Peptides against a protein of PDB entry 6D0Y. Designs and how they scored, part 193

Target 1, 225 residues: chain A of PDB entry 6D0Y
Amino acid sequence: ETEDHLESLICKVGEKSACSLESNLEGLAGVLEADLPNYKSKILRLLCTVARLLPEKLTIYTTLVGLLNARNYNFGGEFVEAMIRQLKESLKANNYNEAVYLVRFLSDLVNCHVIAAPSMVAMFENFVSVTQEEDVPQVRRDWYVYAFLSSLPWVGKELYEKKDAEMDRIFANTESYLKRRQKTHVPMLQVWTADKPHPQEEYLDCLWAQIQKLKKDRWQERHIL

## One batch from the design tools (peptide; made by RFdiffusion4, then SolubleMPNN)

Design b2_p27_7_s3 (from b2_p27_7, 13 letters changed)
Fold by OpenDDE base, seed 4:
Structure b2_p27_7_s3 (fold): chain B 225 residues (1-225), chain A 27 residues (1-27)
Amino acid sequence: as target 1 above (225 residues)
Amino acid sequence: SREEEIKKAVEELLEESKKELEKKKLE
């Protein structure tokens, strides 16, 4: 495949096709694997780009990466490293919308067997540990709790299946923090901005309640009108 | 291992983020 063709294939995967999505992803994974010797860096960059810029295709690209990881474990690792690096950059740039999305993306990579459950648990333990930091703004503490909770729809089931005790501890710490945090009144209709990581107080409490319900429902999502 | 690398990367991420916060306080 030519470099330009690879870009097209990666960007357009998941679009209307005569074949199933699963078949297309498997096919693309094969193509990409074959081209890794010649275009690894380009493929890596492309995947990172689409992963970051096309959130509507989150599960498509996590699945693709999962397939690639199964074919080439080292490449999977390099991708994870690149994504974590991007997460660092987004946080440094105060792009918290991108940051939380990247956490969700990484979370779904657990389902795709790219990131091990213990690694994600460790990540969330680290995130929730921020609530114990001293001399930091509450907005910082709130954001990491938000990042954790908002990612659970993508990975909560897997983590509780494999690390229930650890997850319960994280939940307990989260609950404790939410009970003792200072409450602020922010309009519900506010628009999230890149430089404003502070989730609405009611939203965090609402999110917590939703996650608790999701947990109670054994992580089976239901559409609520 | 990948697991250890991820763990370390996250720890570094948090540390760097904290450092940046402290830097902003000084500005």
Scores: peptide ipSAE 0.505, ipTM 0.894, DockQ to the pose 0.015
Fold by OpenDDE base, seed 5:
Structure b2_p27_7_s3 (fold): chain B 225 residues (1-225), chain A 27 residues (1-27)
Amino acid sequence: as target 1 above (225 residues)
Amino acid sequence: SREEEIKKAVEELLEESKKELEKKKLE
């Protein structure tokens, strides 16, 4: 396959087809695997790009990466490294919308057997530990809690099945922080930008309540969060 | 291991993020 053709295949996967999505993804994974010796860097870059720019296809691309990881474990690792690097860059650029989405993407990679549950638990432990940092703006603390909670719809079930004790500790720490944090009222139409990274007070509390309900319902989604 | 690599990467990410924040508030 040529580089241009690979781009087309990767970008268009999941679109209307006569074949099932699963079969298309398996087929694409095979094509990409075969081309890794010649186009690894290009494929890696393309996958990172579509993962970042097409949030509506989150599960499609996490599944694709899962399939590739199963075929080439090293490539899967390189992809994860690239995504974490991108997350770092997003945070540096104050692109909080992209950053939170990348955390969600990484979370769903757990379901696709690319990232181990303990690794994701460790990530969330680190995120929630930010609430304990001294001499930092509350907006920083709030964002990492937001990133954690926002990702649980994608990975909470898996993490509680495998690491319930650790997750309970994270939840306890989160709850403690939410109870003691200063409540800040912001416009309801707040957009995550470099200038407005602070989650709305009501939204963060509402998100917590929604996650608690989701947990109570054994992580069975009954409504769109 | 991949697990250890991810752990280290996240720790570094948080540390760098904190440093950037500190830098920005001092500007």
Scores: peptide ipSAE 0.503, ipTM 0.895, DockQ to the pose 0.015
Fold by OpenDDE base, seed 2:
Structure b2_p27_7_s3 (fold): chain B 225 residues (1-225), chain A 27 residues (1-27)
Amino acid sequence: as target 1 above (225 residues)
Amino acid sequence: SREEEIKKAVEELLEESKKELEKKKLE
């Protein structure tokens, strides 16, 4: 396959076809695997790009990466590394909308057996640990809690099935933080960044309530959060 | 392992993010 053709295939996967989506993804995974010796870097960049820029195809590309990871574990690892690097870059650029989406993408990669549940738990532990940082703006603490909570619809079920005790600890820490955080500082925090990474106080509390309900409902989503 | 690499990468991400924040506060 030519590089341009690969781009077309990757970008158009999941669109109307005479074959099933699963079949198309398997076929594409095979094509990409075969071309890795010649176009690994290009394929990696393409996958990272579409993963980042086409959120409507999140599950398609996480599934595709899952298939590729099964075929070539090293490539799967390189992809994860690239995505985490992109997350770092997004945070550095204050692109918090992209950052939270990337966290969701990584979360769904757990379901696709690309990222192990313990790794995701560790990530969330690290995120929630930010709430304990001293001499940092509350907006920073709030965002990482938001990133954690907003990703749970994609991975909460899996994490509680595998790491319920650890997740309960994270939830307890989150709840404790939400109770003690300053709500009156929201107006000041809104000026902190133009990208407005900080959710409204009502929103964060509302999100917490929604996630608590989702947890009580055994992670069966009734509506998109 | 991939798990350790991810953990390390996330830790580094947070550390760098914190450093950038501190730098920004000083500017």
Scores: peptide ipSAE 0.505, ipTM 0.895, DockQ to the pose 0.015
Fold by OpenDDE base, seed 3:
Structure b2_p27_7_s3 (fold): chain B 225 residues (1-225), chain A 27 residues (1-27)
Amino acid sequence: as target 1 above (225 residues)
Amino acid sequence: SREEEIKKAVEELLEESKKELEKKKLE
């Protein structure tokens, strides 16, 4: 495949087709694997771009990366590294919406066997540990809790199956923080952006309640959070 | 290992984000 054609293939995967999505992804993974010797850097950049810019295709691209990881483990690692770098950049740029989405993406990579469950647990432990930081604004603490909770719909089931004790500790710490944090009411129209990185404080409490319900329902989601 | 690399990367992420926040506070 030509370099230009690769871009088209990657961007259009999951669109209307006579074949199953799984079949298409397997086929594309094969094509990409074959072209890695010549176009690894380009393919890596393309995958990072679509992963970041097309949130509606989250599971499509996590699955694709999972397939590629199975074919070329090193490439999978490079992709994860690139995504984490992008997460760092997003946070530096105060692009909190992109940042939280990237955390969700990484979370779903656990389901695709790209990231091990213990690694994700460690990530969330680190996130929740921010609540214990001193001399930081509450908005920082709140965001990392939000990033954690907001990602659980994609990975909570797997993490509790593999690391239930650790997850319970994280939940306990989260609950403790939510109970003791100061609630500051702001206009509900505010969003997670550089200008205003935290929405209405009630949102976090609402999200917590939703996640608690999801957990109670054994991580069987009945609605889109 | 990939696990170790991810762990280190996350730790660095948190540290850098904290430092950046501190810098912004001074601006």
Scores: peptide ipSAE 0.506, ipTM 0.896, DockQ to the pose 0.015; fails the geometry check

Design b2_p27_7_s4 (from b2_p27_7, 11 letters changed)
Fold by OpenDDE base, seed 2:
Structure b2_p27_7_s4 (fold): chain B 225 residues (1-225), chain A 27 residues (1-27)
Amino acid sequence: as target 1 above (225 residues)
Amino acid sequence: SREEEIRRAVEELLKESEEELEKRKRE
């Protein structure tokens, strides 16, 4: 495939087809694998771009990366590295909406066997450890808790199946923080901005309650979080 | 290993984030 055609294929995957989505993804993975020797950097950049810009296709692209990772493990690693770099850049740029989405994307990569469960647990442990930082704004602490909790719909089941003890510890720490943190009253409707990277107090508590319910329901999602 | 690389990357991410926060506090 030519470079331009690869872009089209990657961007249009998951659209209406006579074949199953799985079949199409397998086909595309094969095409991309074959072209890696010539277009690895381009393919990597394209996948990172669509992963970031097409959130409606999150599971499509995580699955695609999973297939590619199975075919070329090194490429899978490079993709993960690229996504983590992007997460770093998003945080540096105060693009917290993109950052949280990237965490969700990485979370779903666990389901696609690209990222190991222990790695994701370690990430969340690090996130929740921010709540213990001294002399930092609560907004910072709240955001990392939010990033953790908001990602659990995508990976909570897998992590509790494989790392239940570690997850329980993280949950305990999270609960402790939520109970002791300062409660602030802000309007229910809030526009997320760079200077307001944290959800309103009511929303974070609401999210916690929803995640607790999800956990109770054995991570079978019955409602949109 | 990939796992170790991810762990280190996340730790670095948090470290850099904290450093940036400290810089902002000093400005």
Scores: peptide ipSAE 0.373, ipTM 0.860, DockQ to the pose 0.015
Fold by OpenDDE base, seed 4:
Structure b2_p27_7_s4 (fold): chain B 225 residues (1-225), chain A 27 residues (1-27)
Amino acid sequence: as target 1 above (225 residues)
Amino acid sequence: SREEEIRRAVEELLKESEEELEKRKRE
């Protein structure tokens, strides 16, 4: 495969096809694996790019990475490292929208067996530990709680199945923080943007309630007609 | 291990983020 062709294949995966999505992903994973000796860096960069820029294809690309990881474990690791580096850069740049999305992406990688559950638990423990930091703005603490809670729809089930005790501890700490945090009234319909990383007062509480319900429902999401 | 690397990376991420915050406070 040529470099340009690889780009096309990666960018267009998930589009309408006569074959199932899973079959297409497996096929693409095979192609990419075969080309790793010659195009590893390019493939890595491409995957990182589409992972960041195409949020509508989150599960497609996490699945693809999962398949690649199964074929080449080292490559999977390099991808995870690259994504974490990107998360770091996003936070440094105050690009909180990208940052939270990356956390969600990493969360779904747990379902794809790229990231181990204990690693994700450790990440969330670290995030929630920010609530214990002194002399930091509440917006910082709120954001990490937001990043944690907003990622649970993608990974909560898996984490509770494997690390329920640790997750309960994180939840307890989160609940404690939410009870003691200062609340500011902000219009509920305001758009949460990168330049305004502070969640709305009702938003975190609402999100918490939603997550609690999701947990109660054993992480099964229901769609209403 | 990958797990340890991820843990370390996250810890470093938070540390750097905190340091940047402190830097901004000083400016």
Scores: peptide ipSAE 0.381, ipTM 0.862, DockQ to the pose 0.015
Fold by OpenDDE base, seed 5:
Structure b2_p27_7_s4 (fold): chain B 225 residues (1-225), chain A 27 residues (1-27)
Amino acid sequence: as target 1 above (225 residues)
Amino acid sequence: SREEEIRRAVEELLKESEEELEKRKRE
């Protein structure tokens, strides 16, 4: 297959077809595997690009990478390395929206058996450890907590099944930080209900509450966060 | 191993991020 054709196949996967998504992904994985000897670098770049630019197809491309990883383990590793490099670049460029999405993408790769659960736990431990850094802006601490919490809908179930003790520790550290951090919401911004007024929660507190609820529901998502 | 490589990469990422922050403070 030509490079242009590969691009088309990769970009269009998941669109309406006569075949099931699973069948299409398996077929594409086979095509890509066969072309790795000649187009590995191109395929790698294409997958990284669509992973970054098409967040609506996150699970499609993580699944595809999972299939490729099963066929060619080394390629899977190279892809992970490329994504981590991109995460690094995003952070350096202060592109925090892209960075958090990349963390979510990496998180879902755990479900696809591309990244081991212990590796993701280690990543989150490192993220939460930023809260212990001294002489840094709170926004830095907050972002890494946000990146951790916002990724749990994709990987929380898997991590608690395999590393419950470690995850509990991370949660405890996160909770401790959230309690002691300075909140940006103002008391005047109160939400009034028919019966009881309450302060409006800022975004991290709100997210924390949502994640706690998700955890209580055994990580079964009933609505999009 | 892949696990070790990922661990090292993340640690490096955080270190570089911190260094970049400090650099920006000095500018």
Scores: peptide ipSAE 0.376, ipTM 0.863, DockQ to the pose 0.015
Fold by OpenDDE base, seed 3:
Formats: sequence, structure tokens, C-alpha cells
Structure b2_p27_7_s4 (fold): chain B 225 residues (1-225), chain A 27 residues (1-27)
Amino acid sequence: as target 1 above (225 residues)
Amino acid sequence: SREEEIRRAVEELLKESEEELEKRKRE
């Protein structure tokens, strides 16, 4: 495959096809694996780019990376490293929307067997530990809690199946923080536009309630058709 | 191991973010 053709294949994966999505992804993974000796850097960059820019295809690209990781473990590692680097850069640039999405992406990589559950638990432990930092703005504390909670729909089931005790501790710490924090308007967490009636409950509290319900429902999402 | 690498990367991420925040407070 030519370099230009690789870009097209990666960007267009998931489009309507006579074959199943799974079959297409497996095929693409095979093509990409074969081209890694010649185009590893290009493929890595392309995957990182589409992962960041196409949130609607999150599960498609996490699955693709999972397949590639199974074929070439080292490449999978390099991809994870690249995504974490991007997360660092996003945070440094105060691009919190990109950052939270990247956390969700990494979370779903656990389901694709690219990132081990203990590693993700450690990440979330570190995130929630920010709530204990002194002399930092509450917005910082709130964001890391938000990043944690907002990622649980993608990985909560897997983490509780493998690390229930650790997750319970994280939840306890989160709950404790939510009870003691001041309820203020945080722009980065505002889901509601000014023209829409704002719910009385603060967004982070609402998210917490939703996650608690999800946990109670054994992490089974009701697909609102 | 990959797990160790991820752990280290996350720790570095938080450290750097904290340092950046501190730097901004001092400016």
C-alpha cells in the first residue's frame, strides 16, 4: 500500500460496506501490520490524528488499535505512549475538552486489551488524588474528577470486575470530595448553554448520580434508542 | 513493562501539570 492509500483506508474505516465492520477492521489491521516495516511512523501519526479528531469513531479506532496491538505489541505500546503525550500537551494547552476525550479513548483501550486494567485504575487513582492537593484551584480538582467519572461508562465494568476494591476506594474518595467541595459555576464543566434552563443540581453532582445509577445497574447502559 | 511505562507516564503527566499550574501562579 502506498502512503496516500493508507491515509484513505484509515480515515474511511467504518463507512458503509458489504462486509461487517469487524471484518473490515481485521482486514485493515492486516494491511497496516504488513506496512509497519516501511510506514510505522506514518501509520502511528495517522492513527493518533484520527483518534483525536473523530470522536464519533472512538470505538472503531480503539478496536483497530486493539487488533494492531495483538499483531504487533510494540506498536500498540508506541501508540499508547503517543496518546498519553497528546494528553499531556492538551492539558498544558488548557484544551480540556480534548483532554477528557483522550482519557475516554484510553479508557476504551482497556476493553480492547491494549491497556491493562490495573494501569487504568492507577491513572484514576492519580486523578482523584488531585482532590487532595493543597493551594490549587477547585476547577483543577473538579476537572480530574470529571475526567474520571465521565470515562467510567467506557471502562467501569471492566475495572470493577478486576479491581473492585481499588475502585471502591476511588469512589469513596470521590464522594467525600463532592460532599465537601463548594458548588460554583465552572465554565469547563458547563454542559448547558445560557439559553437553556439550567438544572438546579450542579453538573458534577448530576454526573455522580448518573454514574452511581450506572454502577447500580451493573454498568449496563440503557441504549436510549 | 507496558504497565510500568503507563504508570510512569501518568505520574509525569500529573507532575508536569502541577508544575505548570505553580508556574502560572508565580507569574
Scores: peptide ipSAE 0.380, ipTM 0.864, DockQ to the pose 0.015

Design b2_p27_8_s1
Fold by OpenDDE base, seed 2:
Structure b2_p27_8_s1 (fold): chain B 225 residues (1-225), chain A 27 residues (1-27)
Amino acid sequence: as target 1 above (225 residues)
Amino acid sequence: SSEYKEKLEKEAKEELEALGKEVEEKK
């Protein structure tokens, strides 16, 4: 009964309420914290599931995890580990859509103080380093670049504030790769809907241009939307 | 315990840092 109730609460958080979202999230975090001693595994599984299956609630659940992590530090770490395992599984299964979303989710967890900025930078360094591997198909290399670039709207500001030199190096390596890669023209992939139309071009080049614009605008999306 | 928390943090950090290369090595 309690487990079912927790599932309902977790799934419904962020829905219209008489209370503010912040208040509801804090309340839910308190409820979940109180039940962690008895239902930690269940709560972890539930949060991992909704995090993966409800991408429209990304910021809601990252915030919730952030609140829980502040209350119970062990939970945050275990949650991140579970999400990383899922990311690895998605990559092994060539589920690129789920994988890139998970990277975005993890990226936003940096803003929620669940993941340290240096750790995320290190992950992105490893992603971009794949572009240097000659035995890796370009499709795979392209995906790592895409995963990196498409996650920057969520975490680029934080990473540049704390690790600007490292980020610049990653950007330089990314730019170098994009210039030398074999380009295939596919429909544009956008991280967000821009008000201004973009010319049809290779999707990574388009994304790169968008991210460069975002960076120039100090990571404020309102300047490019 | 503080020790357990630190362990989890370390493990999570290491997993994040090694993710890209580790995934490619397992293919």
Scores: peptide ipSAE 0.032, ipTM 0.466, DockQ to the pose 0.016; fails the geometry check
Fold by OpenDDE base, seed 4:
Structure b2_p27_8_s1 (fold): chain B 225 residues (1-225), chain A 27 residues (1-27)
Amino acid sequence: as target 1 above (225 residues)
Amino acid sequence: SSEYKEKLEKEAKEELEALGKEVEEKK
């Protein structure tokens, strides 16, 4: 039926086609927009699911949501709320891999005009503010810094264009934290896992250096490890 | 409706802004 068809369309978007990806996304957005009045909840659930479970299609689905939002439907807000709820759930479940991915996803939604830059800045301010709390374990503090820094390739340019002063403050606080945090040495090649939320010292420092270079290069991505 | 959209956008913004405080609330 129609619901099955929508599921198929959403899941298969971005696959090889005679048309451009943008054309396919625009087409799908049109189809979904037309069906939102009747299948809003279903479409919302589907998009949340694929957004979460198909990380290889991150930019596809952020763009799709952006296109839907651009059509002046309130879907974007509900989608963001659902994703935030999922992020909170993943954090509570200590699923840090999912959590960081969701932060990146939300970050890219800023580029897609679904989330306002000030809102994302506020979120990152709150993330980095955790580093100032002495009773918070460093593993958690490090994760918030990691989540922030690792999301900047997706949103740093936009945030600095609109909130440069605030971003500079966040960067200053981040730098200060990285300098004063306890240093730990673990295998550099150890893979990030849900049960290993503490990034290696070398990795965080390396990531910081990479982000600083990215910032210096006006957020033009050339090489990121 | 536009009013409903505005409500959702406001709620989403508030949730985003509050997200980083979750750990602090659990302390």
Scores: peptide ipSAE 0.025, ipTM 0.476, DockQ to the pose 0.016; fails the geometry check
Fold by OpenDDE base, seed 3:
Order: C-alpha cells, then structure tokens, then sequence
Structure b2_p27_8_s1 (fold): chain B 225 residues (1-225), chain A 27 residues (1-27)
C-alpha cells in the first residue's frame, strides 16, 4: 500500500458499505498492521489527524485503535502518547474546544481497552485537583471540571465498575468546588450545546445536574453528548 | 520485546497521570 492509499482507507472507514462496520474495521486493522513495518510513523500521524479532525467518527476511530492495539500493543501505546501530546499542545494554544474533545476521545479509548481505567481515573483526579490550586484562574479550574464531567458519558460506567471508591472521591471534590465557585458564563466552554434540563442555571451547574442524573440512571443514555 | 512494550506502557501512563499538573506549570 502507498501512503496516499492508506490515507484514503483511514479517512473513508465507516462510510456506506455492503459489509458491516465491524467487518470493515477488522479488515482495515489487518491492512494497517501489515503496513506498520514500512509506514508506522505515517499511520500513527494519520490516525491522530483523523481522530482530531473528524469528531463525528469518534467511536469508529477509537474502535480501530482498539483493534490495532490488540494486534500490536506497541502501536497502541505510541498512539496514546501522541494524543496526550496533542492535548497538551491544544491547552497550551488555548484551544479548549479541541482539548475537551481529545479528553473525550481518550475516555472512549478506555472502553476499547487501549487505556486502563486506573490511568483515566488518575487523569481525572489530576484535573479536579486543579480546583484546589490558588494560582490558577477560575476559568481554567472550571475547564478542568468541565472536561471531566463532559467526558463521563463516554467512560463513567466503566470507571465506576472498576474504581467506584476513587470516582466517588472525585465527585465529592467536584461537588465541593461547584458549591464555592463564583457563577460566571464562559463562552470557551460552550463545546457541548445539547439541551440542558436547567437552562436557568449556570452552565457547570447544569452539567453537574445532568451527570448526577446519568449516574443515577446507571449511565444509560439515549444520546451521547 | 516485552521490555519495549512495558516501557511504552509506562510512558503512556505517566503522561496521562501528569497531564493536569504539567499544563498548569507551563502557564
């Protein structure tokens, strides 16, 4: 396979086909695995790019990465590292929309057995711990809480199944912060524009209420946020 | 090799765990 052809295959996965999506993903994973000896770096870059630029295909590409990880564990680890570097770069560039999406993507990788649940819990613990830092503006503290809460629709069920005690501690710390923070609307956090059950409330309070309900409903939802 | 896999896994986990703190330190 040529590099251009690989790009086409990766970009087009999930499109209409006579075969099932699962079958197509398995096929693509096989092709990519075979080409890793020659095009590992290119494939890695391509997957990072489409993961970042095609948010509508989040679950498709997380699944693909999961399949590749099962075939080549080294590739899975390198992909995660690349995504984390991209997340750091996005935050450094104040691209909060991309950053929160990347957190969601990483969250779904837990479901695909690419990232271990304890590692994701540790990441969220670090996010929420920012709320306790005095030298950090509230807008940044709010973003970390937002990134945590807005990612739970993708990974909350898995994390509570494996790390319920740790998650409860994170929730308690989050609740405590939300009670003491000042109420301010921040446009840069308007990544999630789904209907809110409490439009009269501040955006983080609304999100908190939604997540509390989701948790109560055992993480069953009709639509992924 | 097993050692190489373990190294990559360790590096990935460390980056995930340190993400929040590292970003704020660079502010």
Amino acid sequence: as target 1 above (225 residues)
Amino acid sequence: SSEYKEKLEKEAKEELEALGKEVEEKK
Scores: peptide ipSAE 0.022, ipTM 0.442, DockQ to the pose 0.016; fails the geometry check
Fold by OpenDDE base, seed 1:
Structure b2_p27_8_s1 (fold): chain B 225 residues (1-225), chain A 27 residues (1-27)
Amino acid sequence: as target 1 above (225 residues)
Amino acid sequence: SSEYKEKLEKEAKEELEALGKEVEEKK
């Protein structure tokens, strides 16, 4: 395969086809694996770019990376490193919308067996630990809590199955922070529950309530995101 | 190999932990 052809295949995956999405992803993974010896850097860059710029295809590209990782484990690791670098850059640039998406993307990579559960737990522990820093503005502390909570629909089940004690500690710290923080009136759309938020509830309180319900429901989503 | 996989997992863990630590230090 030519380099230009690889770009086309990566960008167009998930479009309408005579074959199933699963078959197309397996086929693409096979093509990419075969071309890694010659085009590894290009393939890596392309996957990082489309993963970042096409959020509507999150599960498509996490699955693709999972398939590639199963075929070539070294490539999976390099991809994660590149995505982490991008996350750091987005945070430095104060691009919090991109940053939170990247956290969700990394979270779903745990389900695809690209990232180990303990690694993700460690990251979330560090996120929530920011809430203990008094010299950090609340808006920034709130964002890290938001990034953590809003990623749990993608990874909460896996993390509680493997690291329940550590997750309980993170939840306890999060709850403590939410109780002591100043509340603002910022409405947010609920994504994971059919219930409308109480009009008087702050957006993080609403999200917390949704996650608590999701946890109670054993992390089984009732609605397709 | 299992050893190689374990090494990569360790590196990934360290990178994620480092990211979290960097975030904590960022004001």
Scores: peptide ipSAE 0.022, ipTM 0.450, DockQ to the pose 0.015

